# Peptides against a protein of PDB entry 1LOE: the designs that were tried, part 9

Target 1, 181 residues: chain A of PDB entry 1LOE
Amino acid sequence: TETTSFSITKFGPDQQNLIFQGDGYTTKERLTLTKAVRNTVGRALYSSPIHIWDSKTGNVANFVTSFTFVIDAPNSYNVADGFTFFIAPVDTKPQTGGGYLGVFNSKDYDKTSQTVAVEFDTFYNTAWDPSNGDRHIGIDVNSIKSINTKSWKLQNGKEANVVIAFNAATNVLTVSLTYPN
Target 2, 181 residues: chain A of PDB entry 1LOE as posed
Amino acid sequence: TETTSFSITKFGPDQQNLIFQGDGYTTKERLTLTKAVRNTVGRALYSSPIHIWDSKTGNVANFVTSFTFVIDAPNSYNVADGFTFFIAPVDTKPQTGGGYLGVFNSKDYDKTSQTVAVEFDTFYNTAWDPSNGDRHIGIDVNSIKSINTKSWALQNGKEANVVIAFNAATNVLTVSLTYPN

## One batch from the design tools (peptide; made by RFdiffusion4, then SolubleMPNN)

Design b2_p16_2_s3 (from b2_p16_2 with T1A D7A V8T A13E)
Fold by OpenDDE base, seed 5:
Structure b2_p16_2_s3 (fold): chain B 181 residues (1-181), chain A 16 residues (1-16)
Amino acid sequence: as target 1 above (181 residues)
Amino acid sequence: ATYTLSATVDLKEVFS
């Protein structure tokens, strides 16, 4: 059984185990994907490839990832598009920005994307987002149009604790977001 | 406040 693990408690200016793309960078020991400006895409990749499944055995890995994030919008009522945690091929590059969150290019299922993402979506895009217009958490498979969503109330400027787990026996991906206070 | 979301995802199919 192969096991890969990593932990980053402080993000340094020369973070060796991250690959930064676009406008992503570190400051004040935090990872910053974008500043509060339009038309920017920032991404950070774990530098070592992860073996999700074994073509010889057909086995799929279980995994758990946890992180804390803060969305700090200057205007709580005019927030940008949000962000994703995603898994993509090792040669992945930034994709379409804005509502596509720099990770996808279509609302139609595109098998060539080979991307799974958990979105924390703070902007309503009428073409694919839930019709209630709520900010939401979504699970995205090869499309920006989520296969499932849950309404989420953003607490601007506050830390959210996230746990994302995949159970290979059931193929169930689970997302938990908690505001402790 | 806690929010939980789940979905079935075939990772083998996605990353084949």
Scores: peptide ipSAE 0.768, ipTM 0.975, DockQ to the pose 0.935
Fold by OpenDDE base, seed 1:
Structure b2_p16_2_s3 (fold): chain B 181 residues (1-181), chain A 16 residues (1-16)
Amino acid sequence: as target 1 above (181 residues)
Amino acid sequence: ATYTLSATVDLKEVFS
């Protein structure tokens, strides 16, 4: 077995362990995916490939990742579209923007996508989002249409602490989001 | 406020 870990507490202008795509960049020691303007896609990838499963043994890795995020929308009554934490192949490129969050291209299951994402979705897309219209956290597998969701009340401009854990023994992915205040 | 969500995901299937 092996363990791989990394931690970034402050994001510098020349962050070597990140690959920026689209409009993603660093400022004030923060990773910024977009400014609050429409039709913008920004992504940041960890620059080194991670080993999720072993073809020799068939074993799948357990993992835990944590991060803090802030959504600071100029209009708290109209916030679009949210963002994702995602795992995708090393050659991944930005995908469809807007409601697809720059990570997916379809609401239909597409195994060729090879993408798992946790979405923090602030905008209701009637074609695939939960019918209650709530902002939500979602777990997405090869589709922007989540396999499960949880209603979530955005606190605009406030820091949210996120923990995402995967248990390989049960294949359960767990997401926890906390506003400490 | 804390929000928790889980789902079963076959990562080997996704990334094979």
Scores: peptide ipSAE 0.737, ipTM 0.973, DockQ to the pose 0.930
Fold by OpenDDE base, seed 2:
Structure b2_p16_2_s3 (fold): chain B 181 residues (1-181), chain A 16 residues (1-16)
Amino acid sequence: as target 1 above (181 residues)
Amino acid sequence: ATYTLSATVDLKEVFS
């Protein structure tokens, strides 16, 4: 079996193993996807392609990824859409449509997008988000309309620890978000 | 606080 792994503890200004798209950049050793202004999108891709499955054997990879994020949203009126962790083809490009988290380009299911995303959504879009209006975690498969969601209470300015795991034997993708304090 | 979410995803289908 083959294994690909990487770890980034400090994001430098010349981070060689990341490809920055849109307004994504690094500052103070953190990855920052957007500036605190409206209508911006930024992304960062791991620079080396990874093998999700083997077409010859049919084997699908297990994977685990973890990261820590901070969102500053002091009020509910002036908030951005949130962000995603996503897996997409190597030629993926940022998408600028509002509410689509820089990953999708319409509200419709599109199998050609070949994208799986975990969203951390801070803005209620009536057309596709859960009707309770809660900030939420979502699992997205080729669509901004999540196949499953979980209400999530953002702790403003606090570090959230995320673990995303995929079990190839069961095809179950699991997301865990923890505020340790 | 901990939040957990899961779903069945056919990665082979998505990325085929």
Scores: peptide ipSAE 0.796, ipTM 0.977, DockQ to the pose 0.934
Fold by OpenDDE base, seed 4:
Structure b2_p16_2_s3 (fold): chain B 181 residues (1-181), chain A 16 residues (1-16)
Amino acid sequence: as target 1 above (181 residues)
Amino acid sequence: ATYTLSATVDLKEVFS
């Protein structure tokens, strides 16, 4: 079967395999999605499309994605909305910012969105977030309202290692976030 | 600290 693999160890200004949208850019060998200001949206897309499923055979791909992120807020008690890892159609464009994380437009299920996201949500939006008000990891399918969530304690300025895996045999998407230190 | 989360997602349905 066909296999696609890629790795980016350091992000450079001439990164040819990334498409930047909004305020996304690279600096100091890191990908930066937003500046420390309100109501900004920054996105980065892998420039080569990946084949999720084959319409002829019905086969769905397994995949594993890993990355490291840092949320560095000027004030650990006053952070922005967070960010997402997402899968969307090739022609995807930035969506609503703020609590919608630039990826969705509604808390209502919208099949036309064709977007699956893993959110790392640092801001409580009363309209759709878990009522406990915790910062959380969420799995989102065609809606900013997560189909499942996990309370998560942000370690400001610390590197978090993330692994996202999809098992096509079970249709289970698994997210693992680790703070090694 | 490690956090784990999973959910069933029908990718075929989403990306049809």
Scores: peptide ipSAE 0.704, ipTM 0.970, DockQ to the pose 0.921

Design b2_p16_4_s1
Fold by OpenDDE base, seed 4:
Structure b2_p16_4_s1 (fold): chain B 181 residues (1-181), chain A 16 residues (1-16)
Amino acid sequence: as target 1 above (181 residues)
Amino acid sequence: DGYKRIGFSATTSDAL
């Protein structure tokens, strides 16, 4: 069985206070979520919560975030399980590992999760992933079963630049991934 | 209350 490491480059503790969970850790230049070992979950949270919804006015906030991640697998054809950007309750803890990406516990919609994620899924899970078996980007709302997916070609060991934006007025979440190098 | 945390997560497994 092959193992895979996931990291975010150009990301250090001086840039943002982090809450590490599972096997996640950081250096001056890199946030490493997992090493190339089996059966691990690594997470890192921004320590400062974000105010997405105003309970007084009902207004929903726009947001834009960007990051660069690297997936490094010994075998580019055997990469598991995936990398995820997520927005969750402030007291969120690691959830089910493996194909659930440490973020969800079910393929069934569970509103109590209160979690939205953008998955960069490198491993095909028959029970919920797109039947074509492609690695994919997915938008997950309270379930590991994505509400929308798009095939994505992993470039092993290369930096992927990601931009995620939410437009509150249109209720549209956009994801952009590029490999500039 | 409208507050959330942003994070990153990754997993490995013995599924391969």
Scores: peptide ipSAE 0.678, ipTM 0.913, DockQ to the pose 0.637
Fold by OpenDDE base, seed 1:
Structure b2_p16_4_s1 (fold): chain B 181 residues (1-181), chain A 16 residues (1-16)
Amino acid sequence: as target 1 above (181 residues)
Amino acid sequence: DGYKRIGFSATTSDAL
């Protein structure tokens, strides 16, 4: 497969300080997670933790976030491995690279991961990805094997607008991706 | 304890 770079040009409405991990870094114009080189993991965390569960009431918080990302690949016909939005324990560190997207370590459900992710997966891993081989958006809960997926057509070099919303009352996570340009 | 961090991640590899 060919290498690719992943960058985020627009963040959610609350711009916060970032904790960079692996090869992640920022410029005045964008957050860059990887360069177009082989075998890299790049991550960036918002430094301020979010309160997602209220211990007194038992309520889980609703949230909506939006961002814009760009994938730049030398060859759009063969791109590895993918980009991920995730929610993880406060002390989270980079996990397994490659097809595990730096966020998970297993295709088996592992409750100790305590991680939920939305993957924008550009590479087909036969062991866990949808059998049609399509690039896809996936919702991952404590495993790289998605609980739900949708085929997605990559527009190389174009800005993708993403909205991710979680409704605590219905326990539904919604993902929207569009290419406005 | 109800607290998490939000982040972004991306990877590249030499896989074919």
Scores: peptide ipSAE 0.657, ipTM 0.906, DockQ to the pose 0.627
Fold by OpenDDE base, seed 5:
Structure b2_p16_4_s1 (fold): chain B 181 residues (1-181), chain A 16 residues (1-16)
Amino acid sequence: as target 1 above (181 residues)
Amino acid sequence: DGYKRIGFSATTSDAL
């Protein structure tokens, strides 16, 4: 097996290692996925494909990614729809917006999606989200309906530090989120 | 074929 890491510390208007989709763009220092306007989808892909499965050996790669994200919502009470880290086919394009987070198209399991995501979901969708209505972190496999969730309290405008790791030997994906400030 | 891309996504809706 092999280990893949993802880290970007500086952004610029000509960010060569990112593929921007929808409303995603960069400034001198920041990657911005969406502005405070309605009905938008913004995505950014790491330009280099990641080798996660070895066709010769059948081994699955380990990976670790760390990043900091900020949600700046004009209205802290009504924050829609969320932020997502995902792994998808190399030719992936924006999918359904809104509650599908631009990553999925159905709450039903669809193996043709070939997409795994970690959602930081700020908006309750009755059809698939946990019934308690809490903002939550979710692990999504080929469906917007998470296989596992945990309540998460958004700190609007604050930097959240995230670490996502996959252990291929145990088939366990871990997610940690902290607000250091 | 064993290759994927990593990315980030965010959406807004009428609830904004």
Scores: peptide ipSAE 0.661, ipTM 0.909, DockQ to the pose 0.869
Fold by OpenDDE base, seed 2:
Structure b2_p16_4_s1 (fold): chain B 181 residues (1-181), chain A 16 residues (1-16)
Amino acid sequence: as target 1 above (181 residues)
Amino acid sequence: DGYKRIGFSATTSDAL
């Protein structure tokens, strides 16, 4: 049975307003996205939209963000689907669950999704994931099928520090993950 | 319109 929980322990300023969707909720200590039960989708959005594209200049904005997440899986062999950082339309709602991570609906490229995501994928989906079966970090653009992936060694119960940066001039998205302890 | 929202998402399934 499913026993995995996903939490964000550090995700920005203390007094940010969040929009909770599905099973997502927060305490003073952390943002919890899922309970340790089957068939859950939990999301949390920063209530304030970000200005990605300037209509007057055509410029795309740079951004850097950081957060710390924890995966708690009593059975490390059977970890749930994964968790995702994403950038989506302002009216975004939970999408398909399971292997689609609540963010996408197809492995086929769908420009109407208008969604970019960094996935921390803990479950191997044969239809779209890297064939080596490794848990991985993926960059997803309008599809659950990543345009780029990197194997990642999950440390169960440990805080993973993540930094995500986008350079508009080079169109490069950089992701770093470290376990400092 | 040039605006997006940032968020986090996580899922579990009935297969586990």
Scores: peptide ipSAE 0.669, ipTM 0.910, DockQ to the pose 0.634

Design b2_p16_4_s2
Fold by OpenDDE base, seed 1:
Structure b2_p16_4_s2 (fold): chain B 181 residues (1-181), chain A 16 residues (1-16)
Amino acid sequence: as target 1 above (181 residues)
Amino acid sequence: TGYKRMGFSATTSDAL
């Protein structure tokens, strides 16, 4: 496959400080996770932890997050490996690269990961990805093997608008992606 | 713990 660049744009005016890991960095215009070179892992964490579980009440928090990302690949027909939004332990560090997207280490469920992710997967890994081979959006819970997926058509070089919402009462995570341009 | 961090990740590789 060809190399590709992944970036996040349109951060809010009250953008939090970021913890950069791997090859991630920022410019005046965007947060960039990777350059178009092989074998890279780039991550960026919001520095402020989020309180997702209340020990007093046992309640899990609802949340809605939105962002814009761009994938720039020299060849849109062969793009590896993907982009991920994730929620992980506060001391999280980069995990396995390549098809594991820098977030997981196994296709088997590992509760010690304590990580939930929404993947925008551009490369088919036969060991765990949907058998149709489509690029896809996936919901990952403690494993790179998604619990649910939806086919996704990559628009190379265009801004994708994403909204991710979690309803704690129903335990449902909703993901939407649009290309307005 | 009830606290987590949100973030973004991306990878490239020598895949096909």
Scores: peptide ipSAE 0.662, ipTM 0.904, DockQ to the pose 0.632; fails the geometry check
Fold by OpenDDE base, seed 3:
Structure b2_p16_4_s2 (fold): chain B 181 residues (1-181), chain A 16 residues (1-16)
Amino acid sequence: as target 1 above (181 residues)
Amino acid sequence: TGYKRMGFSATTSDAL
């Protein structure tokens, strides 16, 4: 079977295998999506398209993605929207609607979006987020309104390790988050 | 299409 793999341990100032969108950039060997300012969208895409679905056989690829992230909010009581790992059409563009994490533009299910995201959502949007108001991890399929969520306790400024895996045979997407330190 | 791009995205806007 076909396998595509990539790894970026340190992000350089001229990261050729990333497509930066909005305010996304690299600094100090880290990918920085947004700064601690209001009304910004920042994205970065791996430049090489990934063959997720085989139109001939109908088979969907398995995948595993791992990354480390830091959310550093100067005011822990006033945080931004959060971020997503997402898979979208190759020509995907940043979305500017507030609360949509730069990926979606509606809470309504839209199959034409062709976008799946794992959100690490730090801001409660009453229109679509879980009513308990908890910061949460969500799985988003063609909508900012998650099909499933799990409460998540943000450790501000701490590194979190994430593993996202998709098993095509079971059609199960798993997300693991740990704070090792 | 069967091809997608993977990436990260974040925003800092207020709720709608």
Scores: peptide ipSAE 0.677, ipTM 0.906, DockQ to the pose 0.658
Fold by OpenDDE base, seed 2:
Structure b2_p16_4_s2 (fold): chain B 181 residues (1-181), chain A 16 residues (1-16)
Amino acid sequence: as target 1 above (181 residues)
Amino acid sequence: TGYKRMGFSATTSDAL
């Protein structure tokens, strides 16, 4: 099996390997996805497509990606909708905003979306989020309604270190998040 | 076929 790894440490305004969508942009070594205003969607794609599946061999690739993110919320009790890592078709465009995180369009399973996401969800949507109302990490497959979730304690303004790994042999996606201090 | 793109997304809504 093939393995692809990504390590995100720095961003720059002249970075050539990103496709910005919506309100996404880079400043001072950071990727900024949203403005502190209403009704925005910001996305950034790696410009180079990832070969996930080989039609000739049927081989599915493994991948590991690591990154840090910061959520700066003007109000600790209202921190917008959240942050998402996703894998989507190469021609993907911003999808429904708000609780759909700009990645999905339905809580119903839609195989045509061909999208997998790891959500760091900061807003409780009654229709699909865990009933406890906690901020959470979710694994989303072709739906905003996560197939699995875990409560996550947001530290506002702090850098979260994330590692996401996919094992093709077991079809298991693993996610870790830590706040180093 | 068999290619995808990885990316990041974030949103705000009328909740702000």
Scores: peptide ipSAE 0.624, ipTM 0.888, DockQ to the pose 0.835
Fold by OpenDDE base, seed 5:
Structure b2_p16_4_s2 (fold): chain B 181 residues (1-181), chain A 16 residues (1-16)
Amino acid sequence: as target 1 above (181 residues)
Amino acid sequence: TGYKRMGFSATTSDAL
């Protein structure tokens, strides 16, 4: 099977390995997906397509991605809507904003989406989020309604280190988040 | 077929 991994810690003004969508841009070595304004969607795609499935062999690729993200909201109590890592068709465009995180359009399973996401969800949406109302990490498959979630304590303005790995042999997706500082 | 793109997304809404 194939293995793909990438880590982005510094960003330049040109940043040739990213495709920016919506409000996404780079400044001072940081990728900024949204500004502190309402009703925005910002996305950035890794420009190189990833070979997830081999039609000849039937093998599914393993992958590991590591990154650091910061949510820096002016009001630590009201933080919307969240941050998402996702895998989507190569021609993917921004989807529904707000609670759909710019990645999905429905809470119902939609195989035509062909999208898997790891959400770091900071805002409770009654229609699909865990009933306890906690901020959470979620695994999303073709729907904004997660197949699995775990509560997560946001540290506003602090750097979170994330590692996401997929093992094709076991069909296990692992997510690790730490606040080292 | 069999190719995808990885990426990041974030949104804001009226709750901001």
Scores: peptide ipSAE 0.669, ipTM 0.908, DockQ to the pose 0.887

Design b2_p16_4_s3
Fold by OpenDDE base, seed 5:
Structure b2_p16_4_s3 (fold): chain B 181 residues (1-181), chain A 16 residues (1-16)
Amino acid sequence: as target 1 above (181 residues)
Amino acid sequence: DGYKRIGFSATTSDSL
């Protein structure tokens, strides 16, 4: 079993290790997925494919990724739709927007999606989100309807530090989020 | 084939 790490500490206008999709782009220091405008999908893929499963041995890779993200909405009481970390087929393209976060197309389980995501969901969709209406972190497997969720309080405009780790031996995915400042 | 890509995604909608 191998370990894969993903880390980007500096962004630039000519970010060679990213594939930009939709409205995603870079400035001198930051990756920006969306602007404060309606009906957008912005994505950025790490250009190098990740070897997550070894066809010869059958082993699944461990991985750890850490990143900082900012959601900076003009109206902190009306923030849509969310931010997502995902692992998808190498030829992945933007999927359904809005509440599907540009990553999925259905709340029904679809194995052909071959996509796992960690959502940081800021908008309540009655059809699939937890009934308490809280903003939440969710783990999504081939569906926008999360297999597990936890309430999360957005600090608008603040940097959130995230660590996502997968342990192949235990088949456990862990997510941690902190606001250090 | 065992290979995937990692990425980030964000969306906005009419509720913005």
Scores: peptide ipSAE 0.654, ipTM 0.905, DockQ to the pose 0.867
Fold by OpenDDE base, seed 2:
Parts: sequence; C-alpha cells; structure tokens
Structure b2_p16_4_s3 (fold): chain B 181 residues (1-181), chain A 16 residues (1-16)
Amino acid sequence: as target 1 above (181 residues)
Amino acid sequence: DGYKRIGFSATTSDSL
C-alpha cells in the first residue's frame, strides 16, 4: 500500500526545541513525522529561527546540517509520497499534502512561497517528477517541481545518513545520502 | 527580514 511511516533518528548535533505540525511527534529515540496511515501531513520545525540573510550587510549565511532518516513502508513497492527537509518563512504552516509533501502548493514557480526544500521523493507524480519514474532526491525552490534531481534507491527500514550544505558564495546547495553498512 | 525556520515534513496520501 501507499502508507508509509517516516522518522528521523538523528537531526542535529544539539538538542533543539521543536514545533510540531500535523501528525508529527517525538520520542526519546526519534522524531516521527508520519505513521503508516493514509492522508497525513507531519511536520516538525526547529523553534529557533535562523538568520539566513543579513539586511545590514547583504551577506548570506553558509550552513551545514546532517540527519539520519528511516522510511518504513509496509509495501516497499508502494511507498507514500515522501520526506522533505525544508527552509521556510518563520510562520510557515503545513501546505498541500500528498505529492506536494506538505511544503508546496504548485509546480509553478511561486516566489511568495519563499521556501527551499530537499525532497526525498518516494512517489512518482507524472505532472512534475522526472519522467523515469525513479524515487529521487530533488532540490526545490519555490515549487514542488525540482530544479535538479538524482535517482535514489530506497532501502526500506534502513537508516539513511544525509548531509546538506549551502555555500553562499557560490549559491550552491549540496546534498549527500548514504546507507552505512 | 532574513529569518527562516528549518524543518522536516512527510506526507502520505489517500490515493495514488
């Protein structure tokens, strides 16, 4: 089935206060975004905003973050929509569910979204996803339609280590994903 | 104003 649970076992070097939205919650062991049920949106925000752009100097900040996530799908061939890391306005609320991953509302570029996301997309949406139909990592800027994608082989139930880095000088966002043995 | 929040999101759907 298309029901899938998503959890984050490691989501930062320091403990942070979280703002839970939708069906997201936490335990001592992990952050759980969704349970294996239909029609859910689960989000968790770091409570402390980050200062990405300095209006006084015009400087944009670099950042590097890492986390480990697990996808548990009862049916590995029919995984749900996906998991997403995102950077959004401080007052961000859950957006459209399903293929929009709770982060976007359109495949058309919408600057008012002011949202950048790294999607770990487990479901092929014909209208905007890469035509090969592969599960993929995508970089999304103000649209669910990724500006760049790469095929990714999901290992059901396994921990995926992710590193995301942004270089302000080059305006390049780098994503790496590995499944340690 | 240059401030953003970082978060995680995941979704399931009621249809394919």
Scores: peptide ipSAE 0.652, ipTM 0.903, DockQ to the pose 0.615
Fold by OpenDDE base, seed 3:
Structure b2_p16_4_s3 (fold): chain B 181 residues (1-181), chain A 16 residues (1-16)
Amino acid sequence: as target 1 above (181 residues)
Amino acid sequence: DGYKRIGFSATTSDSL
């Protein structure tokens, strides 16, 4: 058995284990993906590739990821697109299409994307988001159109704790979000 | 390939 783990408690200006893309950067010990300005894409990748499956045996890895995030909108009723946690090919690059959260470029399923994302979506895109218009958590497989969503009440400026777990035996991805304060 | 990168991504836009 093999286990890979890492933890980043405080983000520094010289965070060597992250690859910054677009406007992503660190400030005040936080990873900042975007500022409150229009038409930006910001990403950060963990620099080390993750071994998701064993090509010899076909075994798929279990994983658990936890993180804390803050969405701080100057106007709580005028927010941007949201963000994703994603798993993508090693050479993944930012996508610039609006509403696709910098990860996808189509609502059509594209298996060649080889990308899975958990979205924390704060903006209603009529073309693919749940019709109730709620801010939501979604699981995205090779498409910005989520295979499953759940309404999520954004608390502007508050820290949210997230746990994402994948069970390879059951092929089930779970997402938990809490506002502890 | 069995290797991937994990990360975070966000956008700001008025699209759609």
Scores: peptide ipSAE 0.674, ipTM 0.909, DockQ to the pose 0.684
Fold by OpenDDE base, seed 1:
Structure b2_p16_4_s3 (fold): chain B 181 residues (1-181), chain A 16 residues (1-16)
Amino acid sequence: as target 1 above (181 residues)
Amino acid sequence: DGYKRIGFSATTSDSL
């Protein structure tokens, strides 16, 4: 089976109320986005919008966020479709499922999306994913087709520590992932 | 207007 469950056990310093969309929910110990069932989309938004652009100065904000997630798949050989961190318009709703990760609708650049995402993609979609077929981390700007990727080895059932940083001065987004255990 | 929401998303699909 290609189904898998996705859970987030640790958030960054900004613990806020959540807006759940699709199949997302909380348990006693974690935020859960999906269960190991077919054809699901689960999302959770921080209820408070973030101010990333200053209209007075024109400056874009720096930010750093960290979180811990777990992918727990019944079959580690075939895992679909993936997990993503995203920044989207305040009224964002679930988008196309499957390989579009519930965040995008096209592999073509669509500026109206106004969405940036960091994908942790466990399933190879030949139409847009890196040709080596590796599971990968990708940076997505208004498209499911990443502007940059790096290979990533999934450790099924293990907690992955993620840090995402954006430097507005250099316009560089940095992503790191480690498995401490 | 400079405001966005951040979030997490995950999907599953049919087994191939």
Scores: peptide ipSAE 0.651, ipTM 0.902, DockQ to the pose 0.631

